# Peptides against a protein of PDB entry 4Z63, part 21

Target 1, 334 residues: chain A of PDB entry 4Z63
Amino acid sequence: LCLGMNDLTGNIPEDLFHLKRLNLLGIQENRLSGSLSREIRNLSSLVRLDVSWNLFSGEIPDVFDELPQLKFFLGQTNGFIGGIPKSLANSPSLNLLNLRNNSLSGRLMLNCTAMIALNSLDLGTNRFNGRLPENLPDCKRLKNVNLARNTFHGQVPESFKNFESLSYFSLSNSSLANISSALGILQHCKNLTTLVLTLNFHGEALPDDSSLHFEKLKVLVVANCRLTGSMPRWLSSSNELQLLDLSWNRLTGAIPSWIGDFKALFYLDLSNNSFTGEIPKSLTKLESLTSRNISVNEPSPDFPFFMKRNESARALQYNQIFGFPPTIELGHNN

## One batch from the design tools (peptide; made by RFdiffusion4, then SolubleMPNN)

Design b1_p9_7_s2 (from b1_p9_7, 5 letters changed)
Fold by OpenDDE base, seed 4:
Structure b1_p9_7_s2 (fold): chain B 334 residues (1-334), chain A 9 residues (1-9)
Amino acid sequence: as target 1 above (334 residues)
Amino acid sequence: SSSWVDSVE
């Protein structure tokens, strides 16, 4: 049943929950309000539940043990409160959980040993607090993780060295500290292709440790951290780099010539720093900007990107990395 | 640019 993108109001009719053969319930992009009914438990054949972009409130019902086929739960952009229900945090069937932009709170806890199918987790823009869950690497299929805009004070857990499944990771605006430790840990994530760390590490030094290596890194976003230091030499070994945003920092020194050696680099933002010297001539030789053959068919994160122009302006949403226009931004340097 | 990339609104 697909009822998305309407102006539906009120609650879900209780009689809808008698549809025991229903595999897909999509009621996204409406004005549905109230609590999500516990009677969802009666939808024993449910594979996909999409309640996103509504006015739902209250706690998410703890009924996911009665939904053995549920693979997709999309609840982003609602008013849900409380924690992740125990049955949801233990779901062996769940592949994707998206609860971005809610009011979920408390300590983030997932039983990753039970969540054997979880491959995508979006909990961005919630009220989770405490530390990052150390057991996330136990989610052996977890590839996409957005935990941005929560209050995860402290450091990236040491256990994330073992996060082999991790490919796309955002921790933007999560009150993280110690960028040197974070990068030192995350370099061990052999499948990491996208890393977003924007609005963390306030005023720290960007490490220039040549021992750091991100072999498969395609997207690095570390914007608006007020980071000090220079362009990190370790980044020159990330030969697959496609998008680099280090804007709104306090980076100094020259833009190195190796920045033009990235064959796939099509988006570069180094703006609003304190870089000096000349623009590297190698930037004029970027193959991605001169050749028409941008490989459009690469896997992207499940979480969207946003280009924030001004704090007061609505951010532009980009659902794919290749949605970004080819860009070189070097403005507002000294 | 007056912009930066983020993963959230």
Scores: peptide ipSAE 0.521, ipTM 0.932, DockQ to the pose 0.849
Fold by OpenDDE base, seed 1:
Structure b1_p9_7_s2 (fold): chain B 334 residues (1-334), chain A 9 residues (1-9)
Amino acid sequence: as target 1 above (334 residues)
Amino acid sequence: SSSWVDSVE
């Protein structure tokens, strides 16, 4: 049953929960309000639940033990409060959980040993606090993780060295500290292709340690951190780099010539730094900007990107990396 | 640019 993108109001009729053969319930992009009914437990055949973009409030009901086939739960952009229900945090069937842009709070706890199917987690823009859950690497299929805009004070856990499944990771604006430790840990994530660390590490030095290596890194975003230092030499070994944003930092020195050697680099923002010297001539030879043959069909993060502005203008949403226009931004340097 | 890339609204 798909009822998304309407002007439906009020609560879900209780009789809808008698549909025991229902595999898909999509009621997204409505004006549905109140609590999400516990009677969703009666939908024992449910594979996909999409309640996103509504006015739901209260706690998410702890009934996911009665939903043994549930693979997809989409609840982004609601007013949900409380924590992740225990049954949801222990769901062996769940592949994707999206609860982005809610008011969920407390410590983030997932039973990753039980969540054997979880491959995508979006909890961005919530009120989670404490530390990053050290057991996330135990979620053996977890590839997409957005934990951005939560209050995860401290450092990236050492256990994330073992996060072999991790491909797309955002920790943007999560009050993280120690960028040197974070990069030193995350370099061990051999499948990591996308790393977003924007609005963290406030005023720290960007490490220029040649021992750092991100072999498969395609997207690196470390914007608006007020980072000091120079363009990091270790990044030159990330031959698959497609998007680099280091804007709104305090980076100094020259833009190195190796920045133009990235064959796939189509988006470069180094603006609002303190870079000096000449623009590397190698940037004029970027193959991605001269040839139209960008493979548009590459895997992308499940979480959207946003081009944010310091001004009150609405952020532009980009659902795919290739939605970004080919860009070289070097403005507002010295 | 007056913009940066982020993953949050």
Scores: peptide ipSAE 0.519, ipTM 0.931, DockQ to the pose 0.813
Fold by OpenDDE base, seed 2:
Structure b1_p9_7_s2 (fold): chain B 334 residues (1-334), chain A 9 residues (1-9)
Amino acid sequence: as target 1 above (334 residues)
Amino acid sequence: SSSWVDSVE
């Protein structure tokens, strides 16, 4: 049953939960309100539940043990409160959980040993607090993780060295500390292609350790951290780099010539730093900016990227990295 | 500043 993109109001009729053969319930992009009914438990054949972009409130019901076929739960942009229900945090069937832009709170706890099918997790823009869950790497299929805009104080857990499934990771604006430790840990994530760390590590030094290596890194965003140091030499080994944003830091020194050696680099923002010297001539030879036919394997996260061009600007949603125009921003380096 | 914020504020 797909009733998305309407002006439906009120609560879900209880009789809808009598549909025991229902595989898909999509009621997204409406004005549905009230609590999400516990009677969802009666939908024992449910594979996809999409309640996103509504006015739902209260706690998410703890009924996911009665939904053994549920693969997709989309609840982004609602007013949900409380934690992740125990049955949801233990779901062996769940592939994708999207609860972005809610009011979920408390410590983030997932039973990753039970969540054997989880591949995408979007919990961005919630009120989760405490530390990052150390057991996330136990989610052996977890590829896409958005935890941005939560209050995860402290450091990236050492256990994330074992996060081999991780490909897309955002921790933007999550009160993280120790960028040196974070990068030292995350370099062990052999499948990591997208790393977004914006609005963390306030005033720390960007490590220039030549031992750091991110083999598959395509997207690195570490903007607005007020980071000190220089352009990191270890980044020159990330030959697949497509997008680099280090804007709004306190980086100094020259822009190195090796920045022009990235064949796939189509978006570069080094603006609002303290870089000095000449613009490398190699930047004028970037194949991605001169050639129309670069077949770039786009990283496709299940979550959109949101870019604010200015601190005061609304974030623009980009569903694809190639949605970004080819850009070189070197402005405001005084 | 591209504040890559994973959410539309």
Scores: peptide ipSAE 0.064, ipTM 0.771, DockQ to the pose 0.418
Fold by OpenDDE base, seed 5:
Order: structure tokens, then sequence, then C-alpha cells
Structure b1_p9_7_s2 (fold): chain B 334 residues (1-334), chain A 9 residues (1-9)
């Protein structure tokens, strides 16, 4: 049943939960309100539940133990409160959980040992607090993780050295500290292609440790951290780099010539730093900006990117990395 | 630029 993208109001009719053979319920992009009914438990054949972009409130019902086929739960952009219900945090069937832009709170806890199928987790823009869950690497299929805009004080857990499944990771604006430790840990994530760390590590030094290596790094975003230091030499070994945003920091020194050696680099923002010297001539030779055929159908994060502006203007959403225009921003380096 | 990349609205 697909009823998305309408002006539906009120609650879901209880009789809808009598549809025991229903595999897909999509009611996204409506004005549905009230609590999400516990009677969802009656939808024992449910594979996909999409309740996103509604006015749902209250706690998410703890009924996911009665949904053994549920692979996709999309509840982003609602008013959900409380925690992740225990049955959801233990779901062995769940592949994707998107609860971005809610009011979920407390300590983030997932039973990753039970969540054997979880590959995508979006909990961005919630009210989770405490520490990052150390057991996330036990989610052996977890590839996409957005935890941005929560209050995860402290450091990236040492256990994330073992996060082999991790490919796309955002921790933007999560009150994280110790960028040196974070990078020193996350370099061990051999599948990590996208790393977003914007609005963390406030005023720390960006490490220039040549022992750091991110083999498959394609997207690095560490904007608006007020980071000190220079362009990190370790980044020169990330030969697959496509997007680099280090804007709104306090980085100094020259822009190194190796920045133009990245064959796939099509988006570079180094603006609003304190870089000095000449613009590297190698930037004029970026193959990605000179070649017509960027037919890069590469896998992207399940979470969208946003071009944030300091002004009250709505952020531009980019669902794909390649949605970004080819860009070199070097402005405001005084 | 008055902008930066982020993963959230």
Amino acid sequence: as target 1 above (334 residues)
Amino acid sequence: SSSWVDSVE
C-alpha cells in the first residue's frame, strides 16, 4: 500500500493493521499525526515501513519482534521521542533504519550482535547523548552510518579500528573531541570512502602525521572546526579523493602542489582559512575538471549531503556526491 | 564562500 505524497491527516485507521499480507506500507510525505500505533505488530508480513515526513509523535512502539520480515524502516522527519525501542535495537531482519530528524533521546544503544542484517543507519539530527556506542563495529554489515547532530561527547571509540564494514560515516556536529585520535582510529576502516566530521574538534590541530593513511577515501569533509595546522601530508596518499572540504578552519601555510595530483578530485573547498602563497599550478591540470566524461556511477552514502550557508537560506540538498558542481573554492584566505 | 558541506539540514 503506497499512500505517500498526499495531504492525508489524522491517524492511520486501525483497520489498516488487519492487512496481515501487507509487505509494503508507504505513507510518507503526509500530515499524519498522533502516535505510531502498536497495532503495526499485526502486519507480520511487513518488509518495508515508510512513515517518513509526517507529524507522528510519541515513542516508537516496541513491536519489532513481531515483524520478522521487516527490512526497511523509514521514520525520518517526524516528532518521535524516547529511545530506539528494544525490539528494533535487536531486529535481525532490519537492513535500513532511518530515523533522522526526530527528537529521539538518551544513550544510543543497538544490539549489533543481534542486528546481523543492518547495513544503513541514519540517526542524524536527534537528541542522543553520551558516548558513541563502542559496539557499532559488531554490526558486521553496517556500511552507512549517519550520527550527525547528536551530542556524542568525547572521542571516537578505539573499537572503531575494527569497523571493517564502514564505508560512509558522518559525525558532523556531534561535539566530538580529539581529531588526532579520531583519524588515527578511522584510518583502520579499510572500506571507508566518505568521512564527514564538520563542526567537531573545535580549535584543535589537524594532525600532519605521515603515518596516517586512508586508502579508499573519496570524500573528506572537515569543515567549520576552526582547525589549526596545515594541509595534511597524509592526505596526499588518498589517491581516490573526489571531494575535499576543509573550509572554515584556521589552516595555514601553502596549498601543496600534490592537491592537483588527485585525478578524481572535482570538488575542493579550502575557503575561509589562512592559506598563503601561490595557487598551485597543478590545480589547473585536474583531470576531473578538464575531462568531459565524469561517468562515475559510484556508490554514494544513503544520507544526503547539504550545502550549508551561514545565512538563513535553506541548505541545498545533494543526494549524490556527483550532484555537487565541479568546484574549486579558495576564497577568503586572509 | 559562505558555505560548507554537511550531512544534515
Scores: peptide ipSAE 0.512, ipTM 0.929, DockQ to the pose 0.799; fails the geometry check

Design b1_p9_7_s3 (from b1_p9_7, 4 letters changed)
Fold by OpenDDE base, seed 5:
Structure b1_p9_7_s3 (fold): chain B 334 residues (1-334), chain A 9 residues (1-9)
Amino acid sequence: as target 1 above (334 residues)
Amino acid sequence: SSSWISTVE
């Protein structure tokens, strides 16, 4: 049943939960309100539940133990409160959980040992607090993780050295500390291609440790951290780099010539730093900007990117990395 | 640029 993109109001009719053979319920992009009914438990054949972009409130019902086929739960952009219900946090069938832009709170806890199928997790823009869950690497299929805009004080857990499944990771605006530790840990994530750390590590030094290596790093965003230091030499070994945003920091020194050696680099923002010297001539030779055939059908994160101008302004949404225009931004380096 | 990339609105 697909009823998305309408002006439907009120609650879901209770009789809808009598549809025991229903595999897909999509009611996204409506004005549905009230609590999400516990009677969802009656939809025992449900594979996909999309309730996103509504006015749902209250706690998410703890009925996911009665939904053994549920692979996709999309509840982004609602008013859900409380935690992730225990049955959801233990779901062995769930592949994708998107609860971005809710009011979920408390400590984030997932039973990753039970969540054997979890591939994508988007919990961005919630009210989770405490520390990052140390057991996330136990989610052996977890590839996409957005935990941005929560209040995760402290450091990236040491256990994330073992996060082999991790490919796309955002912790943007999550009150994280110790960038040196974070990078020192995350370099061990051999599948990590996208790393977004914007609005963390306030005023720290960007490490220039030549021992750091991100083999498959394609997207690095560490904007608006007020980071000190210089362009990190370790980044020169990330030969697959496509997008780099280090804007709105306090980085100093020269822009190194190796920045133009990245064959796939199509988006570079170093603006609003304190870089000095000449613009590297190598930037004029970026193959990605000179070649006509950027047919890069590469896998993208499940979470969207946003171009922010300030904390309060509505951002432009980019669903794909290649939605960004080819860009070199070097402005405001005084 | 007066903008930066994030994964949140």
Scores: peptide ipSAE 0.463, ipTM 0.917, DockQ to the pose 0.772; fails the geometry check
Fold by OpenDDE base, seed 3:
Structure b1_p9_7_s3 (fold): chain B 334 residues (1-334), chain A 9 residues (1-9)
Amino acid sequence: as target 1 above (334 residues)
Amino acid sequence: SSSWISTVE
């Protein structure tokens, strides 16, 4: 049953929960309000539940043990409070959990040993606090992780060295510290292609350790961190780099010539830094800017990207990396 | 530009 993108108001009719053969319930993009009924437990055949973009409030009901076939739960952009229900945090069937842009709080706890099918997690823009959950690498299929805009004070856990399934990771604006430790850990994530760390590590030095290596890195965003240092030499070994945003830092020195050796680099933002010297001539030879054959069919993160101009302006949403226009931004340097 | 990329609104 798909009832999304209407002006439906009130609550879900209770009789809807008698549909025991229902595999898909989509009621997204409405004005549905109140609590999400516990009677969703009666939908024992449910594979997909989409309640996103509504006015739901209260706690998410702890009934996911009665939903043994549930693979997709989308609840982004609601008013949900409390934590992740225990039955949801232990769901062996769940592939995707999206609860972005809610008011969920407390310590983030997932039983990753039980969540054997979880491949995508979006909990961005919530009120989770404490530390990053050290057991996330135990979610052996978890590829997409957005934990941005929470209050995960401290460092990236050492256990993330073992996060082999991790491909797309965002921790933007989560009060993280120690970029050197974070990069030193995350370089062990051999499947990591997208790393977004914007608005963390305030005033730290960007490490220039030649031992750092991100083999499959395609997207690196470390913007607005006030980072000191220079263009990191270790990045030159990331031959698949497509998008680099290091804008709004305090980086100094020359832009190195090797920045033009990235065959797939189509988006470069080094603006609002303190770079000096000449613009490398190699940037004029970027193959991605001269040839239109960027493979649009590459896997992308499940979480969207946002281009922010200021804190008060509505950000432009990009659902795919290739939605970004080919860009070289070097403005506001010395 | 005065813009940067993030994954949150």
Scores: peptide ipSAE 0.473, ipTM 0.921, DockQ to the pose 0.797
Fold by OpenDDE base, seed 1:
Structure b1_p9_7_s3 (fold): chain B 334 residues (1-334), chain A 9 residues (1-9)
Amino acid sequence: as target 1 above (334 residues)
Amino acid sequence: SSSWISTVE
């Protein structure tokens, strides 16, 4: 049953929960309000539940133990409060959980040993506090993780060295500290292709340690951190780099010539730094900008990207990395 | 550019 993108109001009729053979319930992009009914437990055949973009409030009901076939739960952009229900945090069937842009709070706890099918987690823009859950690497299939805009004080856990499944990771605006430790840990994530760390590490030095290596890194975004230092030499070994945003930092020195050696680099933002010297001539030879035919249908993160101009401006949403226009931005340097 | 990329609204 798909009722998304309407002007439906009020609560879900209780009789809808008698549909025991229902595999898909999509009621997204409405004006549905109130609590999400516990009676969703009666939908024992449910594979996909999409309640996103509504006015739901209250706690998410703890009934996911009665939904043994549930693979997809989409609840982004609601008013949900409380924590992740225990049954949801222990769901062996769940592949994707999206609860982005809610008011969920407390410590983030997932039973990753039970969540054997979880591959995508979006909890961005919530009120989670404490530390990053050290057991996330135990979610053996977890590839996509957005934990941005939560209050995860401290450092990236050492256990994330073992996060072999991790491919797409965002921790933007999560009050993280120690960028050197974070990069030193995350370099061990051999499948990591997308790393977004914007609005963290305030005023720290970007490490220029030649021992750092991100072999498969395609997307690196570390914007608006007020980072000091220079263009990191270790990045030159990330031969698959497609998108680099280091804008709104305090980076100094020259833009190195190796920045133009990235064959797949189509988006470069180094603006609003303190870079000096000449623009590398190698940038004029970027193959991705000269050849029209790189239709790279590559896998993208499940979480959206946002281009923000300021905190008050409506951000432009990009659902795919290749939605970004080919860009070289070097403005507002010295 | 006066913009930066994030994953938050």
Scores: peptide ipSAE 0.482, ipTM 0.923, DockQ to the pose 0.808
Fold by OpenDDE base, seed 4:
Structure b1_p9_7_s3 (fold): chain B 334 residues (1-334), chain A 9 residues (1-9)
Amino acid sequence: as target 1 above (334 residues)
Amino acid sequence: SSSWISTVE
């Protein structure tokens, strides 16, 4: 049943929950309100539940043990409160959980040993507090993780060295500290292709440790951290780099010539820093900007990107990395 | 640019 993108109001009719053979319930992009009914438990054949972009409130019902076929739960952009229900946090069937832009709170706890199918997690823009869950690497299929805009004070857990499944990771605006430790840990994530750390590490030094290596890194975004230091030499070994945003920092020194050696680099933002010297001539030789053959068919994160022009303006949403236009931004440097 | 990239609104 697909009822998305309407102006439906009120609550879900209880009689809808008698549809025991229903595999897909999509009621996204409406004005549905009230609590999400516990009677969802009666939808025993449910594979996909999309309640996103509504006015739902209250706690998410703890009925996911009665939904053995549920693979997709999309609840982003609602008013849900409380924690992740125990049955949801233990779901062996769940592949994707998206609860971005809610009011979920408390400690983030997932039973990763039970969540054997979880491959995508978006909990961005919630009220989770405490530390990042150390057991996330136990989610052996977890590839996409957005935990941005929560209050995860402290450091990236040491256990994330073992996060082999991790490919796309955002911790943007999560009050994280110690960028050196974070990068030192995350370099061990052999499948990491996208790393977003914007609005963390306030005023720290960007490490220039040549021992750091991100072999498969395609997207690095560490914007608006007020980071000090220079362009990190370790980044030059990330030969697959496609997008680099280090804007709105306090980086100094020259833009190194190796920045033009990235064959796949199509988006570069180094703006609003304190870089000096000349623009590297190698930037004029970027193959991605001269060649028509941009490989558009690469896997992207499940979470969207947002380009924020200012703190007060609505951000532009980009659902894919390749949605960004080919860009070189070097403005507002000294 | 006066912009930066994030994964949240």
Scores: peptide ipSAE 0.486, ipTM 0.924, DockQ to the pose 0.834

